# Peptides against a protein of PDB entry 1Y74, part 46

Target 1, 57 residues: chain A of PDB entry 1Y74
Amino acid sequence: LGLERDVSRAVELLERLQRSGELPPQKLQALQRVLQSRFCSAIREVYEQLYDTLDIT

## One batch from the design tools (peptide; made by RFdiffusion4, then SolubleMPNN)

Design b2_p24_3_s3
Fold by OpenDDE base, seed 3:
Structure b2_p24_3_s3 (fold): chain B 57 residues (1-57), chain A 24 residues (1-24)
Amino acid sequence: as target 1 above (57 residues)
Amino acid sequence: SSLIQRYLAEVQALLAELAEALAA
């Protein structure tokens, strides 16, 4: 699938961005919280189930 | 090379996959 891998990579890069100081950390932290939220986990689960059951690609 | 550019590329890939799933 790759979605879980991409989310994990995005979170990793967000953590690096927060430590680098290139951008204000507050908005980056908010985005990280969203990506790691139960909401995004539920959306990812729906995506994976649809991908497996319908073979949409 | 930029860390920001790499992050944006990953976000774009993520959003593209989500959009594809929603459009199916």
Scores: peptide ipSAE 0.039, ipTM 0.509, DockQ to the pose 0.043
Fold by OpenDDE base, seed 4:
Structure b2_p24_3_s3 (fold): chain B 57 residues (1-57), chain A 24 residues (1-24)
Amino acid sequence: as target 1 above (57 residues)
Amino acid sequence: SSLIQRYLAEVQALLAELAEALAA
């Protein structure tokens, strides 16, 4: 599903922003950690299973 | 009973992980 891809893309963008130094990296890093957490992964899994089951297209 | 306990423990662990990430 697109959600997994979108989360991965978001993490990628956050990493780029951190390297650029244009913004304070601490909050960006915290957000990255949240997106990569087991909690977010579990929620994403449930979400994807729901859409797979219902075939929302 | 044991199933409920395992489920509750897992939920608490996930919430704790989120809290740690937000506090970073």
Scores: peptide ipSAE 0.027, ipTM 0.442, DockQ to the pose 0.054
Fold by OpenDDE base, seed 1:
Structure b2_p24_3_s3 (fold): chain B 57 residues (1-57), chain A 24 residues (1-24)
Amino acid sequence: as target 1 above (57 residues)
Amino acid sequence: SSLIQRYLAEVQALLAELAEALAA
């Protein structure tokens, strides 16, 4: 899986949206911080470990 | 026990991190 890649891509998109001024930047920044938070990193790590263990593919 | 306390502390820390991110 590429969850880390997808999160990184999402952060990049949020940065572009912030620079464009199309949407309120404060909420975009908050979402970006959530995605980059230690919490999300920990959840991602657990998910990847479980995914590898279960091998649901 | 100390193990349970450490686990709860880690959970609280992660929740606090999330709360800070949402409040930013």
Scores: peptide ipSAE 0.026, ipTM 0.446, DockQ to the pose 0.055
Fold by OpenDDE base, seed 5:
Structure b2_p24_3_s3 (fold): chain B 57 residues (1-57), chain A 24 residues (1-24)
Amino acid sequence: as target 1 above (57 residues)
Amino acid sequence: SSLIQRYLAEVQALLAELAEALAA
């Protein structure tokens, strides 16, 4: 699964994009905040728990 | 003070946080 890792990697990439200045940072920062939000974390946790319970691969 | 009230408050807080993040 590695959903937590994927989200963390996405945040890291967004930070790099912001620093590069290639794109307007506002929307990138907003997306980063969404991914780091308690809401996103809660949804991810539930999702991973379901996979653990049902043994979905 | 009921479990339902606490649940609804938590959901509202999560949605509010998401809304703020999207509006940033």
Scores: peptide ipSAE 0.027, ipTM 0.444, DockQ to the pose 0.055

Design b2_p24_3_s4
Fold by OpenDDE base, seed 1:
Structure b2_p24_3_s4 (fold): chain B 57 residues (1-57), chain A 24 residues (1-24)
Amino acid sequence: as target 1 above (57 residues)
Amino acid sequence: SEVIARYQREIEELLREIEEWLRE
C-alpha cells in the first residue's frame, strides 16, 4: 500500500522531529493535523479498500 | 482517482520538507 506506507513514513519522521525538538511546536502541530485530518483518513480508507479488494501488493 | 492522486502528491511534498528539516 503505497499511500499507507507514505503516511506511515511521514508519521515516523514527525515523531523524530517531535523527540528532537528541532521543529517549532506550531509547525509540528500543523503537519500532524494535516496527516490526521478527516479528509486524509477518508482517502486512506478508500485507498486501502481498493488495494485489499484488488489484492494488489 | 484524482482525489487520491492529489493527496499522494501532497504527502510526497510534506515528506520532502520533513526530510530536509531532518538533514539540517
Scores: peptide ipSAE 0.066, ipTM 0.539, DockQ to the pose 0.431
Fold by OpenDDE base, seed 3:
Structure b2_p24_3_s4 (fold): chain B 57 residues (1-57), chain A 24 residues (1-24)
Amino acid sequence: as target 1 above (57 residues)
Amino acid sequence: SEVIARYQREIEELLREIEEWLRE
């Protein structure tokens, strides 16, 4: 899924920044919290349900 | 929906910012 893929990609990139130390820890943590927030997960869940219902492959 | 579209745009903007950091 496009949205799920984008979120996963964002998390992956943040993990790279975390390992390199290029991003301030608090900023990194804030970004991770936003991406993994209940709001984001809820929207993703709705998107996935619609995707399954519409049988988009 | 508009909500999903808004979320997608926000993620895309965030990705662009992250990618800029990775290029530095």
Scores: peptide ipSAE 0.066, ipTM 0.540, DockQ to the pose 0.419
Fold by OpenDDE base, seed 4:
Structure b2_p24_3_s4 (fold): chain B 57 residues (1-57), chain A 24 residues (1-24)
Amino acid sequence: as target 1 above (57 residues)
Amino acid sequence: SEVIARYQREIEELLREIEEWLRE
């Protein structure tokens, strides 16, 4: 929940920065790459599955 | 758990950097 929320927040903020042009394109791209990295995706998958398994409500 | 913790740390660091840009 916390990690997923943080990732979602990061994506939201990046989208804002992208729309406003306040973030240099190169840096934005780098940040997007981090969020979209296979490593991050794998961890998110594990995290989501864990929470799905523990979710009883 | 260690890998997840590292990921969480990286995300938190990323968020701080992004938020810094938004506040400027």
Scores: peptide ipSAE 0.068, ipTM 0.538, DockQ to the pose 0.448
Fold by OpenDDE base, seed 2:
Structure b2_p24_3_s4 (fold): chain B 57 residues (1-57), chain A 24 residues (1-24)
Amino acid sequence: as target 1 above (57 residues)
Amino acid sequence: SEVIARYQREIEELLREIEEWLRE
């Protein structure tokens, strides 16, 4: 759950930074797409399954 | 897991890039 939480928080922070205009919008958008990619989602799913199986906090 | 380690490395790299942008 730690990784899932961290990725979700990162996406949220990037959205706020995008709205504030503090970062180059094109590059920031690219990073957001990477964080929300199918690959990242798959890894998060594996992590969640491991935490569920091993009961890791 | 090599796959998980790679993902973590990618995230860390992205965070470093973001930090660099914030310092500019």
Scores: peptide ipSAE 0.068, ipTM 0.529, DockQ to the pose 0.666

Design b2_p24_4_s1
Fold by OpenDDE base, seed 1:
Structure b2_p24_4_s1 (fold): chain B 57 residues (1-57), chain A 24 residues (1-24)
Amino acid sequence: as target 1 above (57 residues)
Amino acid sequence: SALLQEGQRLLQEMQQLLEEVLRE
């Protein structure tokens, strides 16, 4: 379902935004840390398992 | 659970940060 790829792309975009200076770097870095957190990886894994076992549209 | 509590904190932080970014 590509959640890992989407998160990776989001992190990449946040890195670019940080370098561009369009937005406050500290807040963007905080968002990046949330997306890369152990919690986010855990819930992604659970979601992927549920997606495989349930008929989700 | 420490993990669940940390997750709740992170989700709240993410929500606040997103709201701030979108307002700017």
Scores: peptide ipSAE 0.056, ipTM 0.559, DockQ to the pose 0.296
Fold by OpenDDE base, seed 3:
Structure b2_p24_4_s1 (fold): chain B 57 residues (1-57), chain A 24 residues (1-24)
Amino acid sequence: as target 1 above (57 residues)
Amino acid sequence: SALLQEGQRLLQEMQQLLEEVLRE
């Protein structure tokens, strides 16, 4: 289970890119907001619940 | 339903933003 980790890593990278100034910071912030949205949290929750209940091999 | 609709909207926005960033 690494979805939360991957999302957190993505947010971290977006923050670094924002500080570098090489890309439009406002657009990067918008992407960050999407990743931190309730929708993403809900999907992650469902994914984690299924992962816990199912043995995926 | 509202959550899924909002999610769809957010995904569309994300796609548009990514396309804009990649063009620069």
Scores: peptide ipSAE 0.057, ipTM 0.562, DockQ to the pose 0.384
Fold by OpenDDE base, seed 5:
Structure b2_p24_4_s1 (fold): chain B 57 residues (1-57), chain A 24 residues (1-24)
Amino acid sequence: as target 1 above (57 residues)
Amino acid sequence: SALLQEGQRLLQEMQQLLEEVLRE
């Protein structure tokens, strides 16, 4: 599904924002860390598993 | 578990960071 792609895109955008310097780079880096965290990966995996088994519209 | 607790912490951190970024 598109969740992994969306997360990857979000990380990419955060990287661009960091390089632009228009926003606090350290804060953006922290957000990036959250998105790349083990927890985020775990809940994404659960979501993907449930998505395949449940009737989600 | 440690993972869930860490996740909760991270989500809280993300919320705070987003709020700070959006206020600036």
Scores: peptide ipSAE 0.059, ipTM 0.566, DockQ to the pose 0.364
Fold by OpenDDE base, seed 4:
Structure b2_p24_4_s1 (fold): chain B 57 residues (1-57), chain A 24 residues (1-24)
Amino acid sequence: as target 1 above (57 residues)
Amino acid sequence: SALLQEGQRLLQEMQQLLEEVLRE
């Protein structure tokens, strides 16, 4: 699984969107903060642990 | 529980922000 990579990629894309100015930069930055939050990290860890335990496919 | 409460807040914030961005 690569949930961490997916989140990192999402953050990267948000950074690009911020630089383009096509969307409100402050809102995109807020979204980025959410994705990089301690909560998201904790949920990701739980998800990955459950994924391994339950063998979700 | 504090972490979950903060997470819920953040998810709600994210939802609102996404809705605002997509409407523009």
Scores: peptide ipSAE 0.058, ipTM 0.565, DockQ to the pose 0.375

Design b2_p24_4_s2
Fold by OpenDDE base, seed 1:
Formats: structure tokens, C-alpha cells, sequence
Structure b2_p24_4_s2 (fold): chain B 57 residues (1-57), chain A 24 residues (1-24)
């Protein structure tokens, strides 16, 4: 899924950047919180429901 | 409309944070 995958990938990349120490941890954590917000979670749920309904390959 | 407002707020916050990261 487009948005779900992109959000998940963004979170993964931020975690990697945080572990590497290349960027200020507090800023990366703030970005992670935005991407993992309740809104993003709700959007992910909608996309998952659409995926299940349409059986997208 | 409340959900949309929250989304717009989060997008603006994310954009500001990304801009700060990009210039450092």
C-alpha cells in the first residue's frame, strides 16, 4: 500500500538515523511521533481495510 | 473537519521539523 508503506518506511529510516547518531535524536523522535500519530494510525487502518476489500496485488 | 485540522497541523509540524533537519 502506498501511504501505509511510505509511512512505515519513513519510520524505519528515522529509526536507523537515530541509531546512527547522524541527526539530533530529539528532532528524529519528534518526526517519529508525527508519523506514528493517532491520525497516521487511523489512515493506515483505512488503507488496510481497502487492501483487504480489493485484494490489491 | 476536526480530523482534517489535526492532519494539517501534523503536516505543518513535520514540514518544519524536516526543514530544520535539512539545514543542519
Amino acid sequence: as target 1 above (57 residues)
Amino acid sequence: SELLREFERLLAEMQRLLEEVARE
Scores: peptide ipSAE 0.044, ipTM 0.496, DockQ to the pose 0.394
Fold by OpenDDE base, seed 5:
Parts: structure tokens; sequence; C-alpha cells
Structure b2_p24_4_s2 (fold): chain B 57 residues (1-57), chain A 24 residues (1-24)
């Protein structure tokens, strides 16, 4: 699913940037927490249900 | 709604954090 993949990819990229030391680790971690928030999880769940219901590929 | 308020709060937080990262 596009939204779920995009969020997961964003988190993954932020982790890589954090490990590289190119950006402030603490700030990147904060961004990761926002992307992994309950709000984002709820939106992803709704998004997934819509795709399941409508059988959208 | 509470969900909308949380969304707005998170957007503001993301903007703030991105701005701070961009400044360094």
Amino acid sequence: as target 1 above (57 residues)
Amino acid sequence: SELLREFERLLAEMQRLLEEVARE
C-alpha cells in the first residue's frame, strides 16, 4: 500500500540519515516518532481497509 | 474533533522539526 510504504520508507531513510551522522540524531528521532504516531497508524489502517474493501491494486 | 486536533498538532511539530534541521 502506497501510504504505508511511504511512511515506512520515510522512517527507514531517517534511520539511515541518523546513522550517517549527517543530520542531528535527536531531531531525526523526533521526526521518526511523529511518523510512527497513533495518528499515522490510524490513517494507515483506514487506508488499508479502503484498499481491502474496494480491491484496489 | 480530537483526531483533527492531533493531526494539526503533528503537522506543526513536523514543520518545526524540519525547520530546525534545515537551519543546521
Scores: peptide ipSAE 0.044, ipTM 0.502, DockQ to the pose 0.388
Fold by OpenDDE base, seed 4:
Structure b2_p24_4_s2 (fold): chain B 57 residues (1-57), chain A 24 residues (1-24)
Amino acid sequence: as target 1 above (57 residues)
Amino acid sequence: SELLREFERLLAEMQRLLEEVARE
């Protein structure tokens, strides 16, 4: 799913930025936690269910 | 709707953090 891919990509990018030292590590970690939160995952699940219902491939 | 509200809260927090980082 697009949302899942986008979230995963965002986390990856944040990890790269953290390693580069260009951004404050603790703030990046906070952003990562937001993207990996159970609420974000739950919303993803809702979208997945919607796509399953509509049978969009 | 509670889940949606919590997600929106997280998005707002993410935006806040991004803006703060951008200003540093």
Scores: peptide ipSAE 0.047, ipTM 0.505, DockQ to the pose 0.526
Fold by OpenDDE base, seed 2:
Structure b2_p24_4_s2 (fold): chain B 57 residues (1-57), chain A 24 residues (1-24)
Amino acid sequence: as target 1 above (57 residues)
Amino acid sequence: SELLREFERLLAEMQRLLEEVARE
């Protein structure tokens, strides 16, 4: 789904930003952990459930 | 700065999707 793809893309972009040094490394690392956390997984699950029932785009 | 702008754009889109989910 779109959200899952977007989260994965966000992680990829964060990795690029880490290598480029455009953002403080500590903040980037924190954002990566959040995006890969169980919190984001739970949000994704809710999104998928609503997508299946309401056909949200 | 281009990578940062793309990341910010992505976050805005993700926020839009989350707001849509919350609205339903």
Scores: peptide ipSAE 0.041, ipTM 0.484, DockQ to the pose 0.045

Design b2_p24_4_s3
Fold by OpenDDE base, seed 3:
Structure b2_p24_4_s3 (fold): chain B 57 residues (1-57), chain A 24 residues (1-24)
Amino acid sequence: as target 1 above (57 residues)
Amino acid sequence: SELLRRFEELLREMERLLEEVRRE
């Protein structure tokens, strides 16, 4: 799938943008927290597991 | 699955936009 990899890449890019100071960091940090949240991880895991077991289209 | 595909597409679009903003 590569979903975990895509999330990790997005987090990495957000960290770089925050360090550059070119954009207001608060909204970027909030987005980063959402992507790293237990909720986001749980949803990803559930759907990946369901895909493997139920062959979801 | 269609849902997972759309979620991945959203993430890829976000990554593209973020990379366009980055200079280094």
Scores: peptide ipSAE 0.070, ipTM 0.569, DockQ to the pose 0.160
Fold by OpenDDE base, seed 5:
Structure b2_p24_4_s3 (fold): chain B 57 residues (1-57), chain A 24 residues (1-24)
Amino acid sequence: as target 1 above (57 residues)
Amino acid sequence: SELLRRFEELLREMERLLEEVRRE
């Protein structure tokens, strides 16, 4: 699917940006929190389960 | 699959933008 990988990559990039100090960290942290939230994880799991069950392409 | 595809597309776009910002 790539969704989990994409989320992980996004989180990684946000962490790097936060450490660089180039940008105010507040919004970056907020995005990171959203991507790492249980809500986001739950949505991801639902879709992944649907793909597994229905073999959606 | 359309909704998931669109979400993944959004994430890829975010990653692209974040990389561009990081490289500045």
Scores: peptide ipSAE 0.073, ipTM 0.575, DockQ to the pose 0.239
Fold by OpenDDE base, seed 4:
Structure b2_p24_4_s3 (fold): chain B 57 residues (1-57), chain A 24 residues (1-24)
Amino acid sequence: as target 1 above (57 residues)
Amino acid sequence: SELLRRFEELLREMERLLEEVRRE
């Protein structure tokens, strides 16, 4: 499973876009906050746990 | 595992789009 890595990579890219200044940072930052939220992390953890222990195909 | 697969797919697509914007 690569969800943790994918979320981390998405956050990195959002940070780079914010630093470049080529786009308004507010909406990029809002998306970053959603991806880094405890809620998003908790949901990811639940799905990863279910994938590891149950056949949810 | 379709829901998890689709979520990962969405994240990968978003990463691709963000990378394309950054390179422009």
Scores: peptide ipSAE 0.072, ipTM 0.578, DockQ to the pose 0.176
Fold by OpenDDE base, seed 1:
Structure b2_p24_4_s3 (fold): chain B 57 residues (1-57), chain A 24 residues (1-24)
Amino acid sequence: as target 1 above (57 residues)
Amino acid sequence: SELLRRFEELLREMERLLEEVRRE
């Protein structure tokens, strides 16, 4: 849950930097795509599931 | 949980750096 929020915030900040035009957008866009990739989503989901499963306190 | 914690820490650091760049 917290991880999903952090990823979303990172994507938002990258979008703002890209729109400003102050920096070449290529590398920022590539990083944004990595964070939004199915690979990143799958890894996040696995670890969040493990965290939820073990959190039985 | 250790790897998850480290990943979250990395994301927070990235967000901090991006925010600093945006405000400059």
Scores: peptide ipSAE 0.071, ipTM 0.575, DockQ to the pose 0.227

Design b2_p24_4_s4
Fold by OpenDDE base, seed 3:
Structure b2_p24_4_s4 (fold): chain B 57 residues (1-57), chain A 24 residues (1-24)
Amino acid sequence: as target 1 above (57 residues)
Amino acid sequence: DELLRLFQELLEQMQELLEEVLAE
């Protein structure tokens, strides 16, 4: 699903950025944790449910 | 609806920023 893919892509980009060493890893890791949190997963699930049910743009 | 849209936009903006950084 679109949002799941977007979140996964964001996490991937953060991982790549972290491996490059261009930025301090702490903030990148924090962002990763937020994106992979149950909270974000719940939002994603609600979004997907509503999208599937109501065909929301 | 608006909140979910804003969340998507935030993710898109973040991805764009990260890709710009990785392209350097």
Scores: peptide ipSAE 0.047, ipTM 0.550, DockQ to the pose 0.220
Fold by OpenDDE base, seed 2:
Structure b2_p24_4_s4 (fold): chain B 57 residues (1-57), chain A 24 residues (1-24)
Amino acid sequence: as target 1 above (57 residues)
Amino acid sequence: DELLRLFQELLEQMQELLEEVLAE
């Protein structure tokens, strides 16, 4: 779904930013960890379940 | 629904910002 793709793309972009060295890596790593966290996965799971059940998107 | 929509919109805005930074 769109949310899963958006999260994956965001993680990819953060990895590229980290490699570029343009920004402090600590903040980028923290944001990357949040996007890969169980919390984000749970939100994505709820999104997918609601999408399948209610067709909200 | 609103919370999930806001989260999705935040991710979209973040992606746009990151792509702009990477394009510089």
Scores: peptide ipSAE 0.047, ipTM 0.552, DockQ to the pose 0.213
Fold by OpenDDE base, seed 1:
Structure b2_p24_4_s4 (fold): chain B 57 residues (1-57), chain A 24 residues (1-24)
Amino acid sequence: as target 1 above (57 residues)
Amino acid sequence: DELLRLFQELLEQMQELLEEVLAE
């Protein structure tokens, strides 16, 4: 789904930013951890279930 | 539903910001 792709893309972009060294890695890592957290995973799961139930286009 | 939509919108905005930063 779109949300899963968006989260994955966000994580990828954060990884690229970390490798560039242009920004403090600590804050980027913190944000990456949030996006990969159980919290975000749970939200994604609920989103996908609602998406399937409501047949959102 | 509204909260989930807002979360999705936040992710989209964050992606746009990150892409802009990476383009610089």
Scores: peptide ipSAE 0.046, ipTM 0.550, DockQ to the pose 0.249
Fold by OpenDDE base, seed 5:
Structure b2_p24_4_s4 (fold): chain B 57 residues (1-57), chain A 24 residues (1-24)
Amino acid sequence: as target 1 above (57 residues)
Amino acid sequence: DELLRLFQELLEQMQELLEEVLAE
């Protein structure tokens, strides 16, 4: 779904920014870890279930 | 629903910002 794609794209962009060295990597890495966390995955799963069940966007 | 929508909007805004930075 859109949220899964958005999270994946965000992680990808953060990885590219980290590799560029243009920004301090610590905050980017922290945000990346949050997006890859069990919490974020659980929220995404709930979102997908609600989307499928209630047809919400 | 509102909280999930806000989170989605935040991700979209973040992606736009990151893509702008990477485009430089």
Scores: peptide ipSAE 0.048, ipTM 0.554, DockQ to the pose 0.199

Design b2_p24_5_s1
Fold by OpenDDE base, seed 3:
Structure b2_p24_5_s1 (fold): chain B 57 residues (1-57), chain A 24 residues (1-24)
Amino acid sequence: as target 1 above (57 residues)
Amino acid sequence: SLLEEGQRLLEQLRAVLEELEALR
């Protein structure tokens, strides 16, 4: 389980897509904001703890 | 279940990453 790493990579890719201009940036930016939100951070922490407890890969 | 929901979210995130990487 590497949610922190995966979220960080997702944000990086979204930033690159926004800079490329290939897609309208509004939806990409909205998704980035969600991934970087305190809500998503809290959810990530909960599930990382859950997976650690259950020893799930 | 909570476990199933977590697994689903993880798989969805990985799928999104693969799609984003394919666009670059």
Scores: peptide ipSAE 0.046, ipTM 0.528, DockQ to the pose 0.246
Fold by OpenDDE base, seed 4:
Structure b2_p24_5_s1 (fold): chain B 57 residues (1-57), chain A 24 residues (1-24)
Amino acid sequence: as target 1 above (57 residues)
Amino acid sequence: SLLEEGQRLLEQLRAVLEELEALR
């Protein structure tokens, strides 16, 4: 389980896509905001703790 | 279950990453 890493990578890719101008930035930016939101972070933390506690891969 | 939903979300995230990398 690498949620934090995957989220960070997703944000990085979204930022690159926004800078490229190949796609309309609005939806990309919205998705980035969701991924970087406190809500998303809290949910990620809960799941990571659950998986760690239960030793689930 | 909560765990199943978490796994689903992880899979969805991975799918999104793959699509983003394909667009890069």
Scores: peptide ipSAE 0.046, ipTM 0.528, DockQ to the pose 0.260
Fold by OpenDDE base, seed 1:
Structure b2_p24_5_s1 (fold): chain B 57 residues (1-57), chain A 24 residues (1-24)
Amino acid sequence: as target 1 above (57 residues)
Amino acid sequence: SLLEEGQRLLEQLRAVLEELEALR
């Protein structure tokens, strides 16, 4: 599954986009905050555990 | 179902990653 890795990669890309100045940073920052939130982490943990339990990749 | 919702979330995340990579 690799949700943690995918989220980390998304955050990395968002940070780079913010620094490039090609797009307004406000919406990118908002998305980054969502991805790094405790809510997102909790949801990710639940689903990762479910997929691990069911042996679904 | 919960599984279907999880799969949908994963697909959405992958789509976002692809868009971000294309914009970079």
Scores: peptide ipSAE 0.045, ipTM 0.523, DockQ to the pose 0.258
Fold by OpenDDE base, seed 5:
Structure b2_p24_5_s1 (fold): chain B 57 residues (1-57), chain A 24 residues (1-24)
Amino acid sequence: as target 1 above (57 residues)
Amino acid sequence: SLLEEGQRLLEQLRAVLEELEALR
C-alpha cells in the first residue's frame, strides 16, 4: 500500500520533471522505466507486507 | 539477506523521492 503509493508518486514526479525540461530526460526516463518494470512490480508484491517493518526513513 | 536487500531498495526509493520533491 505505502510502497505502491511511493512508487506512483516517484513516477509522477519523474514525468513532470521530464516535461519541464529542467533536467536531461534520459536518466529520468531510465529510472521511470525501472520503477514501472515487471521486476519492480514483483519486488513490490514480495516486500509490501514487510514495508512497514523496515526502516526506510 | 532478503530483508537487508529489501530495506536497501526501499531506502533508495525514499531517497529518490526526497530528491525529486526537492527539485520541484
Scores: peptide ipSAE 0.044, ipTM 0.527, DockQ to the pose 0.279

Design b2_p24_5_s2
Fold by OpenDDE base, seed 2:
Structure b2_p24_5_s2 (fold): chain B 57 residues (1-57), chain A 24 residues (1-24)
Amino acid sequence: as target 1 above (57 residues)
Amino acid sequence: SLLERFEEMLREFRRVLEELEALR
């Protein structure tokens, strides 16, 4: 669904930003790990379960 | 409500994604 796609896109963007050197790589790497964490997976699961009842843009 | 706060959180997440895209 949308959130899974968004998380995957975020990870991709962070990888590109890390390679560019435009931002502190350590901070980007930390954020990338957060997005790949079980926390984000749990949020995705909740999102998918509530997909039919919530109006999410 | 709790659900409204959840939706708000997801909107903020999308905002963060847009900011990341703008950094490129």
Scores: peptide ipSAE 0.041, ipTM 0.473, DockQ to the pose 0.180
Fold by OpenDDE base, seed 3:
Structure b2_p24_5_s2 (fold): chain B 57 residues (1-57), chain A 24 residues (1-24)
Amino acid sequence: as target 1 above (57 residues)
Amino acid sequence: SLLERFEEMLREFRRVLEELEALR
């Protein structure tokens, strides 16, 4: 729950930074893509595995 | 432990978010 929200917030902030032009847009865009696709899902998957294994109830 | 390492990663991620929020 919190992870998805945090990732969504990160993506939002990156979009704002891209529009501001304060930082290299290509690097921000690349990071944004990573957060939106595989990175977030991978972290979530790992979390779920840890939950199942360690019983983080 | 593995859990402790994962928690550390989450803390670092939140730190990055805070830094991004400080920029905007």
Scores: peptide ipSAE 0.038, ipTM 0.471, DockQ to the pose 0.163
Fold by OpenDDE base, seed 1:
Structure b2_p24_5_s2 (fold): chain B 57 residues (1-57), chain A 24 residues (1-24)
Amino acid sequence: as target 1 above (57 residues)
Amino acid sequence: SLLERFEEMLREFRRVLEELEALR
């Protein structure tokens, strides 16, 4: 689904930013952990349940 | 409604993604 791809893309972007050293690594790593957390998984679950009935763009 | 709040959260999430893309 779109949300899963969006989360994966966000994680990839954060990994690239971490490797570049252009931004504080601790802040980027913290955000990466949030995006990979059960919180985002729960959002995805709700999204998947509603996706077929709602046209969420 | 709960649905409207959820949709708002998804919109904000997308905004964050766009901001991350702008950093590259």
Scores: peptide ipSAE 0.043, ipTM 0.468, DockQ to the pose 0.189
Fold by OpenDDE base, seed 5:
Structure b2_p24_5_s2 (fold): chain B 57 residues (1-57), chain A 24 residues (1-24)
Amino acid sequence: as target 1 above (57 residues)
Amino acid sequence: SLLERFEEMLREFRRVLEELEALR
């Protein structure tokens, strides 16, 4: 779904930004960890359930 | 509604993605 794709894209962008060294790596790495966390995954699951229930395409 | 607030949060998340993309 859209959120899964957006999270995956966010991770890719953060990885590229980290490699460039243009931004503080610690902050980017922290954000990357949040996006890949079980917490974020749980939110995604709830999101998917809501869209399934409401038939939002 | 709660759903509308959640959707707004997701829109803000997409905005953050666009900002990150603009940095590259």
Scores: peptide ipSAE 0.041, ipTM 0.478, DockQ to the pose 0.184

